Peptides against a protein of PDB entry 3V4L. Designs and how they scored, part 54

Target 1, 386 residues: chain A of PDB entry 3V4L
Amino acid sequence: GQPLAKDKVALLIGNMSYWEHPKLKAPLVDVYELTNLLRQLDFKVVSLLDLTEYEMCNAVDEFLLLLDKGVYGLLYYAGHGYENFGNSFMVPVDAPNPYRSENCLCVQNILKLMQEKETGLNVFLLDMCRKRNDYDDTIPILDALKVTANIVFGYATCQGAEAFEIQHSGLANGIFMKFLKDRLLEDKKITVLLDEVAEDMGKCHLTKGRQALEIRSSLSEKRALTDPVQGAPCSAEALVRNLQWAKAHELPESMCLKFQCGVHIQLGFAAEFSNVMIIYTSIVHKPPEIIMCDAYVTDFPLDLDIDPKHANKGTPEETGSYLVSKDLPKHCLYTRLSSLQKLKEHLIFTVCLSYQYSGLEDTVEEKQEVNVGKPLIAKLDMHRGL

## One batch from the design tools (peptide; aimed at target 1 A78)

Design b2_p20_5_s1 (made by RFdiffusion4, then SolubleMPNN; from b2_p20_5, 10 letters changed)
Fold by OpenDDE base, seed 5:
Structure b2_p20_5_s1 (fold): chain B 386 residues (1-386), chain A 20 residues (1-20)
Amino acid sequence: as target 1 above (386 residues)
Amino acid sequence: MTPIVLSEEELKAYEELEKL
């Protein structure tokens, strides 16, 4: 029979906005497109952009809690990275220059923890450089990995080589994701799928001799990303996993705010990523005596580091939202919250209505406080050290 | 990842590959 997954869980991390390192662009598009493809494959996907070391550790820990016997686990990382002595290190956005192993996440440590969960399949997709870091002489004493036949590594590049993104004016994938996305939905053994991606990269004149995919696998079974999820959750752990995932994907409900002047505002929410939400406001009713009327969101929690200059934009693109703009309502004011993982408390903010009456020069303001609880990833309380 | 600057010929070939 076709193999069954007990469940399918993916963590996707895209680091771009480095503090002390060159900024990247491709991880935005790569994480977004891979999220949509993995959702079509019935994966529970957590998608996170621009994580600190602490936030990356917590995201990995929460991902490991979703893993169990016969679950398919996929970890994707796009960003800066290095490889020392066969150990792969993912570089957080807050990593110092130069970075060391103590500032980075070791993929082989994550693999060890995944092997303890008796997973049905472990896939690592590492879209990072594999150059040696000469500033880190630390030889991690990795405990011996268990002999398991369910691990697949797709490295975007060869050992000691770079993984590239194309410096284009537009949005573009990284080189690895450009070829991976075209095959990811194919009903093939994951190692065969990745081998075909490697052949496509090897045939392309842009990538030939510049970047080559490396596949490392112990996978002795025919396992595919297309393998169906086993039906209704039979275990308490499966129920907990489904509830935990659902919490990380719950958007606030759309609200209709009514002001004393008789103006009605629709407040709506959209997810771009698990840690990125767009708030949008629209005026749905205005009394005829009101000639001018604007609705702004303000007074956000300081933990979100929201610059008011980037809030309340006339287009999603002006907020830095290029991917979900087609799915958003038109004729709104848009505000992008890009760091929901930093939210410790409930998301409380003010909706400020500024308006003018016919024949009065003075602007009138009305304010309403809105509490939407903890949206998306903020429900996982990633700030609570276990 | 590392940003790469393509030549004009490589850029044109890249734009052709995005249309496929």
Scores: peptide ipSAE 0.303, ipTM 0.849, DockQ to the pose 0.518
OpenDDE base, seeds 1, 2, 3, 4: peptide ipSAE 0.292, 0.298, 0.291, 0.278; ipTM 0.847, 0.847, 0.842, 0.841

Design b2_p20_5_s2 (made by RFdiffusion4, then SolubleMPNN; from b2_p20_5, 11 letters changed)
Fold by OpenDDE base, seed 2:
Structure b2_p20_5_s2 (fold): chain B 386 residues (1-386), chain A 20 residues (1-20)
Amino acid sequence: as target 1 above (386 residues)
Amino acid sequence: MTAIELSEEELAEYEKLEAE
C-alpha cells in the first residue's frame, strides 16, 4: 500500500535582512511559494522570515515539538550558510562578520533531534552556500547519528559551491526553488522528485555549470511528499500537535470599530508569513456631515520596532508586502508587522480617526485602543528566555 | 545564497523561463 504519514510538518526559514552580511531577496519569494505548495500537500507549515540566532533556535525547538513517531518533518532554509567538515550551518540575521559555528545553527544537530522523535521521513532542503568558512576551524564533535533509513538532503548546490539568487529588480526565486516548485506536487518518491529537479537544473543553459543540486539520501522506502496523512488523530499527541500548529496560525478576527461621530472602520488582518502580518483599515461608513476622514494605526508595542513612517500606507507594496497584495481588500491603509516573533505581550495598538465636519476648519480626533491578543507565531512565545 | 547579476540577454532568457 501507499505509505501513510502520521502527520506532515514543515519549518521554512528565509533569512534575507542580514545585519552584517549582504542582503538577499529570493528567500521572501521562495518561502512564500514553498509554503503554498506544502499547504496543498497537507503540510502544517510554519513560515518564518529574518530570524536571529535565538529566534532560529526557538523555531527549531517548536518544530521539534510538532514531530513524533511516523510524522514527516521537512526543514527548508534559504539564506547565508556554510559547510565545514560535512556539517551544514545556517546563518542567522544577527550573525557577526565573520560568523562562526557558535553563531550559527548546525543542521546535523537538528537531524539528531528529529531522529530522536522517530519521524517517518526527514527532508532537509538547504538553499544556502556550501563553501568552507575559513574563519571557523572548529571541528564540531557531533554525536553519531542513529542509522535511520528515512533521511533526504536536497542541497541547492554542490559541496564547496555557492547557491545563487538572480539579482533582479522584481520578485524572483532562488535558482533551486525555481526548479523545485515545478515538480514539488508530483506523486513521486522524494529522491526521484529531487533527481528530476536536478536534471531540469542541469538542462537549463543559465544554471548549467553555475549551480547543481546534490541529493544525499538514506531513504529505503518509497515515501513522497504527496503521501496522505493518516486519518482521524488517533492519539492525544496528534491532537496536541494540531492545536500547537493552529495556535501559531490563528489570525485576529476582523473588527468593526464604531466611533462617537458615527464613523465605522473595518479593521482586518492578513498573514503573509507565520511571523508577518498585515493590518488594514477601511472606512465602511461615514456620516454625510463628515467631509474628510482618515483612520490610522499607531502606538504599537516597542518590541515590534515599527517605524511610523512605514505604517499606514496606501498600498500593501509600500509596506514591503508584495506577495499577498492580491488577496487584500483594496482602498485601505496598510501596516506590515514583520517581527511577530519578538512580541512579548499582547498586540495592543491604537486606531486613530481624524475627521472634519462640513463648515468647520478644525480636525477632530477620536482614538480607540485595540487588543488582538497574540497573533500567529507570537502565541508560541519564541522570545522565552530573552 | 549569493546574488548574481545576469547580462540583459541572460535575464531576458531567465524571465522567459519564469513565464513558462
Scores: peptide ipSAE 0.313, ipTM 0.867, DockQ to the pose 0.524
OpenDDE base, seeds 1, 3, 4, 5: peptide ipSAE 0.280, 0.283, 0.306, 0.310; ipTM 0.857, 0.856, 0.867, 0.867

Design b2_p20_5_s3 (made by RFdiffusion4, then SolubleMPNN; from b2_p20_5, 10 letters changed)
Fold by OpenDDE base, seed 1:
Structure b2_p20_5_s3 (fold): chain B 386 residues (1-386), chain A 20 residues (1-20)
Amino acid sequence: as target 1 above (386 residues)
Amino acid sequence: MTPIELSEEEYEAYKKLEAE
């Protein structure tokens, strides 16, 4: 019969905004596009940008809680990385320069933990460099992996090589994601799909002789990303998984704020990623005696590290939100919260209405505090260790 | 990943491969 997944869960990590390393651009687009494709494949997707070591560990731990017997697990990583002695290391954004294995997440350790969950399929898509790190002489003593015959690695590049992104005037995919996205929805065995992606990448003149896809697999069964999810959640664990994923993707409800001056503001929320939310404000009613009014958001929790210079923009793009701008309402002020994983408390902020009456030169301000609880990934108490 | 800087010609050639 056709293989069935008990469920399908994906963790996508895109690291770009490194502290001590070159900044990347492609992980933004790659994580977004892959999220949309995996959602079409009925994956429960957690998408995270710009994680520290601690945040990456917590994201992996939360992902492992979503895994169970017969579940398909997919881990995608786009960022800096290295490979020493056949061990792949994902580099967090807070990694020192030079980084070492102690500052990085070992993919083979994650694989070991995934094998303990008795998963139906384990897919790793690693869009990182595989060069040796000569500053790390650590040989990880990994326990012998179980023979589960359900593992697939898609490496964006071959051993000792680089994975590339194109930096031009716009946002573009990494080379791997460019070719992967065109085939990802195909009803093929995942290793066959990746082999076709490798052939397509091999035609790319830009990366010819510099980057080549490597497939490492023990997959003995004909399993595809298109394999249907087994029907209604029949286990307590499946219900918990569904509830946990739903919590991590719950947006605040849109609010209508009423000010004493008679101005009404619509406050809305949109998810760009599991840890990235856009807040937007619009004036929905203005008394005729008020000639000008603007609704600003301010006084965010310090843990979010919100730069006021990037808040309250006339376009989503001016906040750094290039991907969801088509789905956002027009004629708002936009603010992008890019670090929701840092939020320990409820998201409390101020909506400040600045307005002017006809015939008065003085600007008047009214303020309302808004509590939206824990949005998106902030509902997952990834902070269990502090 | 490692950034590649493309010339305008290389970038236009790269974009054509997205539209095929």
Scores: peptide ipSAE 0.350, ipTM 0.871, DockQ to the pose 0.617
OpenDDE base, seeds 2, 3, 4, 5: peptide ipSAE 0.330, 0.349, 0.318, 0.346; ipTM 0.861, 0.860, 0.856, 0.865

Design b2_p20_5_s4 (made by RFdiffusion4, then SolubleMPNN; from b2_p20_5, 9 letters changed)
Fold by OpenDDE base, seed 1:
Structure b2_p20_5_s4 (fold): chain B 386 residues (1-386), chain A 20 residues (1-20)
Amino acid sequence: as target 1 above (386 residues)
Amino acid sequence: MTPIVLSEEEYEEYLKEEEE
């Protein structure tokens, strides 16, 4: 019979905004597009951008809590990375220059932990460079992997090679995601699907002889990303997994704020990623005596590192939100919260209404404090370890 | 990943390879 997944869970990490390393662009698009495709495949997807070492460790730990017997686990990483002695290292955004294994996450350690969960399938999609790091002489003593015959690695590039992104005008995929996205929905054994992606990548003249997909697999069964999830969650663990995922994707409810001047503001929320939320404000009612009126969001928690210069923009794109802008209401002011994983407490902020009456030169301000609780990933206690 | 900076000509050629 067709194999069934007990559930399907994916963690997607895209690191771009490195502190001490070259900034990337493709991980933004790649994580977004892969999230949408994996959702069509009935994956529970956690999508995270720009994680520190600590935040990456916590994201992996939370992902491992979602894994159980017969669950399909997929880890995607797009960012900087290296490979020493067959061990793949994902580089966090706060990694020093030069980085070492002690500053990075070892994929084979994650694989070991996934094998302990008795998963039905373990897929790693690693969109990172696989060059040796000569500044790291550490040989990780990895315990011998269990013989689970359910592991697939899709490396965006060969050992000792680079994985590329195209930096031109606008946003583009990485080379790996460019070809992967076109085949990801195919009802094929995952190793066959990746082999077809490798053939397609092999036709690309730009990366020919520089990047080639490598598949490493022990997968003995015909398992596909299209494999159906077993019916209604019957186990307590499956219910917990569903609740945990739902919590990590719960947006604040849209609110109508009423000011004393008679202005009504709609405050809305949209998810770009599990750790990235857009706040938007719109004036839904304005008294005719008020000639100008704007609704700003301010006084965010310091932990979110919100630059006021990028807040309250007339377009989503001016906030750095290029992907969800089509789904957002028009004629708002937009603010992008890109670091929701840093939020330890409730998201409390101020809505400031600035307005002018007809025939008065002075602007008037009214303020309302808003508490939206813990949005998205901030509902996961990723801080359970200090 | 490593960024590739393309010229306009190389980028147009890269886009044509997506339409075939």
Scores: peptide ipSAE 0.345, ipTM 0.879, DockQ to the pose 0.734
OpenDDE base, seeds 2, 3, 4, 5: peptide ipSAE 0.317, 0.359, 0.273, 0.303; ipTM 0.867, 0.880, 0.848, 0.860; seed 3 fails the geometry check

Design b2_p20_6 (made by RFdiffusion4)
Pose (drawn by RFdiffusion4):
Structure b2_p20_6 (pose): chain A 386 residues (1-386), chain P 20 residues (1-20)
Amino acid sequence: as target 1 above (386 residues)
Amino acid sequence: DSFTLLSRSAEDNPSSTNFS
């Protein structure tokens, strides 16, 4: 009568800043939006931006680790894609020009690994172009798929076609997400809902005849993204899964820093994506003997490759964050730490204090090191092992 | 007031269209 989910897990990857290929803009916004919608449907969500081939492989491994028998697994990719010989490929940011299947992730490979885990539902939302990579000489000769009647595909466009994004100077949105976001929360069967989305997508003027939604499904059960999760987890296997999930969304505690000069610096942290964290520095207290002082953040792990233009900015928007000043506490210096999947080490940076005493010209520098451990996805140790 | 409809194609010159 009523289909049930052991758990609902989602992996969302949004690639924008390609090294050898045109950079995209809507993936960040679409990924942010799909996470919020999927969380309302009670999903364990992993949100990641600008992953290399190696990094993309690890995200799939962490996602597969969160899937077991009866778990609804969902994969959303927004970025560059190509389709050769019946296989869909997601292109990582590190991809060379020209690129091949070896440089890319085959979705069919990911699907087989999910079937090996006995998942109740396999939903794929591929928000990418589907043309031929004429440079691709290799045909993967992949093994046949087990007939499991739970595979669902939400291709943003058809084979040989292109998926489009509206790059309006402001926010920038994807076409698939414009029509998906208004309908995703419905209690319809996943295939029915995706078809209803395909109808509204045809009413699109910007994309008519260039992009159409393609649905491929084997699903023989009235399964939906709104189906309930098996109430009390109470199983030992179920507990290990909730810990593995919580292990990736840990944020450092908002600490207060005391300086030898009697100045207090409040250090705050904000989550944007599992891959993205925002630090803010607020000067909470200073003694009367000091009037002039500015707190600035430096000496980040080189693995993260933090650009100076994204750090120590008056507002979060100036760092490139999707989060806005109404979401983040007012008046601090905001700094954006994207690319946490690059952190093998522990997070250590210096909160540097430049200040001046009453009646003196000289400028005094007081540097204090801060170790915040492995925030968010860095805690998963994706680089672990030999 | 103008904007660009851009393909997510990885081609050197992806499909694009300008609107107002």

Design b2_p20_6_s1 (made by RFdiffusion4, then SolubleMPNN; from b2_p20_6, 15 letters changed)
Fold by OpenDDE base, seed 3:
Structure b2_p20_6_s1 (fold): chain B 386 residues (1-386), chain A 20 residues (1-20)
Amino acid sequence: as target 1 above (386 residues)
Amino acid sequence: KKFEVVSMSPDKNPEKEVYE
């Protein structure tokens, strides 16, 4: 019969905004596009941008809690990285320059932990450079992996080589994701799918002699990303897994705020990623005596590091939201919260209504405090140890 | 349309190629 997955879980990490290293662009679009494709494949997807070492460790720990016997686990990483002695290291955004193995996450250690969960399939998609880090002379003594015959690595590039991004009009895509996305929905054994992606990449003049996909696998069964999820969650563990994933994706409900002047504001929320939310405000009712009226959001928790100069924009794109702008309502003010993983408390902020009456030159302000609880990934309390 | 192929290397001067 067709193989069944007990469940399908994916963690996608895109690191771009490095503190001590060159900034990347491709991970933004690549994580977003891959998230949408994996959701069409019935994956439970957690998508995270710009994680510190501590945040990456916590994201992996939460991902491992979603894994169980017969679950398909997929880890995608786009960012800086290196490979020493056949071990792959993902570089957090706060990594020092130079970085070492102690500042990075070892993919093979994650694989070991996934094998302990008795997963049905382990897929790693690593969109990073695979050059040796000459500043790290540490030979990691890794425990021998179990013979589980359910492992697939898709490396964006060959050993000792670089991965590349294509930059156009301020956006970028990774070369690997450009070809992967065209095949990802195909009902094929995952190793066959990746081999076709490798052939497509090999035909491109931009990649020839620059970047080549490497497939490393020990997959004895015909497992595909299209494999159906086993029906009703019968186990307590499956219910817990579903609840944990649902928690990480719960948006605040849209609300209507009523001000004393008679203005009504719609406050809405949209997810760009599991740690990135857009707040938008719109005037839904205005008394005729009020000629001008704007609704600003302010007084965010300090942990979010929100610059007021980047808040309350007339377009989603002015906030840095280029991906979800089509799905957002028009004629709002938009604010992008890009670091929800840093939120230690409830998201409390102020909605400030600024308005002017007909025939009065002075602007009037009214304020309401709003508590929306812990949105999206902030429900996982990734910072409990800081 | 002009586009750039840029290395994802952590090197200070990543490889860049410009296409028209």
Scores: peptide ipSAE 0.512, ipTM 0.932, DockQ to the pose 0.818
OpenDDE base, seeds 1, 2, 4, 5: peptide ipSAE 0.502, 0.499, 0.492, 0.498; ipTM 0.929, 0.927, 0.927, 0.929; seed 5 fails the geometry check

Design b2_p20_6_s2 (made by RFdiffusion4, then SolubleMPNN; from b2_p20_6, 14 letters changed)
Fold by OpenDDE base, seed 3:
Structure b2_p20_6_s2 (fold): chain B 386 residues (1-386), chain A 20 residues (1-20)
Amino acid sequence: as target 1 above (386 residues)
Amino acid sequence: KKFVVLSMSPDKNPEKEEVE
């Protein structure tokens, strides 16, 4: 019969804004595009950008809580990385220069923990360099993996080789994601799908001789990313998993704020990623005696490190939001919160209305405090223990 | 269309190639 997944869960991590290493661009678009594709495949997707070591560990722990017997687990990583002695290390954004294994997450350790969950399929898609780190002489003593025959690694590049990104018009894509996205929705065994991606990379003049996909698998069954999820969650664990995922993806409700001057503001929220939210404000009602008015957001929690110079932009693109701009209302002021995983408290901020009356030269201000609770990933309290 | 191919290497001077 058609294989069934008990559930399908994906963690996507894109690290770009390194502190001590070269900044990347591709992970932004690659995580976004892959998130949208995996959602079409009925995956529960957590998508995270620019994680510290501690935040990456917590993201993996939360991902492992979503795994159980017969669940499909997919981990995608785009960022800096290395491979020592056949072990893959994902580099957090706060990693020192040089970094070592103690500053990084070992993918094979994550695989061990996934095997302990008795998962139905374990897929790793690693869009990182696989060069040896000559500054790390640590030989990882990993425990022997169980023989589960349900493991697939898609490495964006060969062992000891580099992965590349292609930049065009200010956007970038990883070479791996460029080809993977065209086939990801195909109803094929995951290893067959990846073999076809490898062939496409090998035929393209841009990628031929530069980057080649490596597939490492121990997959005895015909498992596909298209495999249907088993019907209604009958187990308590499946209900908990669904609630945990839903909690991490709950946006604040849109609000209508009414000011004393009679101006009404619509406050709205949009998710770009599980840790990235756009706030937008629009004037929905203005008394005729008010000639000009703008609604600014300010006084954000210090943990979010929001620079006021980057807040309240006339376009989503001016905030760095290039991907969701088409789905946002027009004629708003936009603010991008890119680090929701750092939020320790409720998201409380001020909406400041600045306005001018006809025949008065002076601007008037009114302020309202807004509490929207913990949005998106902030509900998981990923900062607990810092 | 010119594309810029960039290494994702942590090396300080990533190789940059303009490709048509």
Scores: peptide ipSAE 0.377, ipTM 0.880, DockQ to the pose 0.726
OpenDDE base, seeds 1, 2, 4, 5: peptide ipSAE 0.358, 0.355, 0.353, 0.361; ipTM 0.868, 0.868, 0.867, 0.872

Design b2_p20_6_s3 (made by RFdiffusion4, then SolubleMPNN; from b2_p20_6, 15 letters changed)
Fold by OpenDDE base, seed 2:
Structure b2_p20_6_s3 (fold): chain B 386 residues (1-386), chain A 20 residues (1-20)
Amino acid sequence: as target 1 above (386 residues)
Amino acid sequence: KEFVVQSFSPDKNPLQERVV
């Protein structure tokens, strides 16, 4: 029969806004497009941008809680990275310059932990450089991996080589994702699918002699990303996994705020990523006596580090949200919360209505406090212990 | 079209390639 997955879970990390290293652009688009494709494949996807070392560790721990016997686990990483002695290191956004293994996450350690979960398939898609880091001579003593015959690595580049993004004037994929996205939905053994992606990359004149896909696999079975999830979650563990994922993806409900002046505001929420949410406000009713009115959001929790200069924009794009702008209502004010993982408490903020009556020169303000609880990834409490 | 290919390595300047 066709192989069945007990469930399918993916963690996607895109690091681009490095503190001490060159900023990247492709991880934004790559994580977003891969999220949408994996969702079409019935994956439970956690998508995270710009994680610190501590936040990456917690994201991996939460991902491992979603893994169990026969579950398909997929880890995608796009960002800076290196490979020393056959060990792959993902570089967090807060990594020092130079970084060492102690500042980074070892992929082979994550693989060890995935093998302890008795997963049905382990897929690693590593869109990072594989150069040696000459500032780190540490030979990690890793425990021997179990022989599970279910491991697939898709490295965006060869050993000792670099991965690349194409800088266009607009949004562009990294080189790996550019070819991967065209084949990801195909009902093929994952190693065959990646081999076809390698051929497509090899035919491109832009990548020829610069970047080539490397596939490393122990996969003995014909498993595909298209493999159906085994029917209704009959186990307590499957219910727990579904609830844990659902918690990390719960948006606040849209609210209709009513002000004393008779203005009604629609407050809405949209997820760009598991840790990135857009708040939007619109005037849905205005008394005829009010000539002008605007609804601003303010007084965000300090943990979110929201610059008021980047809040309340007339377009999603002005907030840095280029990907979900088509799905958002038009004629709103938009605010992007890009670091929901940092939220320790409930998301409480103020909606401020500024308005003017016909024939009065002075602007009037009314304010309402809004508590939306812990949105999206903030429910996982990724900062427990800081 | 000129395109810049940026490495995911901190040590390299973006390769400015002229695509003919």
Scores: peptide ipSAE 0.049, ipTM 0.641, DockQ to the pose 0.644
OpenDDE base, seeds 1, 3, 4, 5: peptide ipSAE 0.043, 0.049, 0.017, 0.035; ipTM 0.644, 0.637, 0.583, 0.630; seed 5 fails the geometry check

Design b2_p20_6_s4 (made by RFdiffusion4, then SolubleMPNN; from b2_p20_6, 15 letters changed)
Fold by OpenDDE base, seed 5:
Structure b2_p20_6_s4 (fold): chain B 386 residues (1-386), chain A 20 residues (1-20)
Amino acid sequence: as target 1 above (386 residues)
Amino acid sequence: EEFIVQSMSPDPNPEQERYK
């Protein structure tokens, strides 16, 4: 019969906004496009941008909680990275310069923990450089991996080589994702799919002699990303996993706020990533005696580090939201919350209505506090060490 | 369209290239 997955879970991390390292661009687009493709493949996807070391550790721990016997696990990482002694290290955005293994996440440690879950398939897609870090003399003594014969690594580049992104005037993919996305939905054994991606990359003039995909696998079974999820959740663990995933993807419900002056505001929410939410406001009713009115969101939790200068924009693009702008309602004010993983408490903020009556020079203000609970990834309390 | 390819890793030793 066709192989069945007990479930399918993916963690996608895109690190771009490094503190001490060059900023990247491709991970934004790559994580977004891969998220949409994996969702079409019935993966439970957690997509995260710009994580610190601590936040990356917690994201991996939460991902591991979603894994169980026969579950397909996929980890994608796009960002800075290195490889020492065959160990791959993902570099968090807060990593010092120079970084060491103690500042980074070892992929082989994650693989060990995935093997303990008796997963049906382990896929690692590593869109990072594999150059040796000469500042890290640490030889990680990793415990011996189990012989599970269900492991696939897709490295964006060869050992000791660099991975590249395409600089364009607009949004562009990294080199690996550019070719991966065209084949990801194919009903093929994952190693065969990656071989075809490697061939497509090898034909590209941009990558010839610079970047080549490396596939490392021990996959003894015909497993594909297209393999159907087993139907009804058969275990208490599957119910818990489904609930945990649902919590991480729950948006606040849209609200209609009514002010004393008779103005009505629609407040809405959209997910760009599991840790990135767009808030949008629109005036849906205005009394005729009110000549002008604006609705601003303000007083966000300090943990989110929201600069008011970047809030309440007339377009999603002015907030830095280029990907979901087509799916958002038009003629709103937009605010992008890009660090929901930092939210310790409920998301409480103020909607401030500023308005003017016909024939009065003075601006009037009304305020309403809004509590939307913990949106998206903030429900997992990633700031609490497990 | 000329695609400029940028490395996704800085050289971990950017200072050594300044001295070559």
Scores: peptide ipSAE 0.087, ipTM 0.675, DockQ to the pose 0.338
OpenDDE base, seeds 1, 2, 3, 4: peptide ipSAE 0.084, 0.082, 0.030, 0.172; ipTM 0.671, 0.678, 0.632, 0.725; seeds 3, 4 fail the geometry check

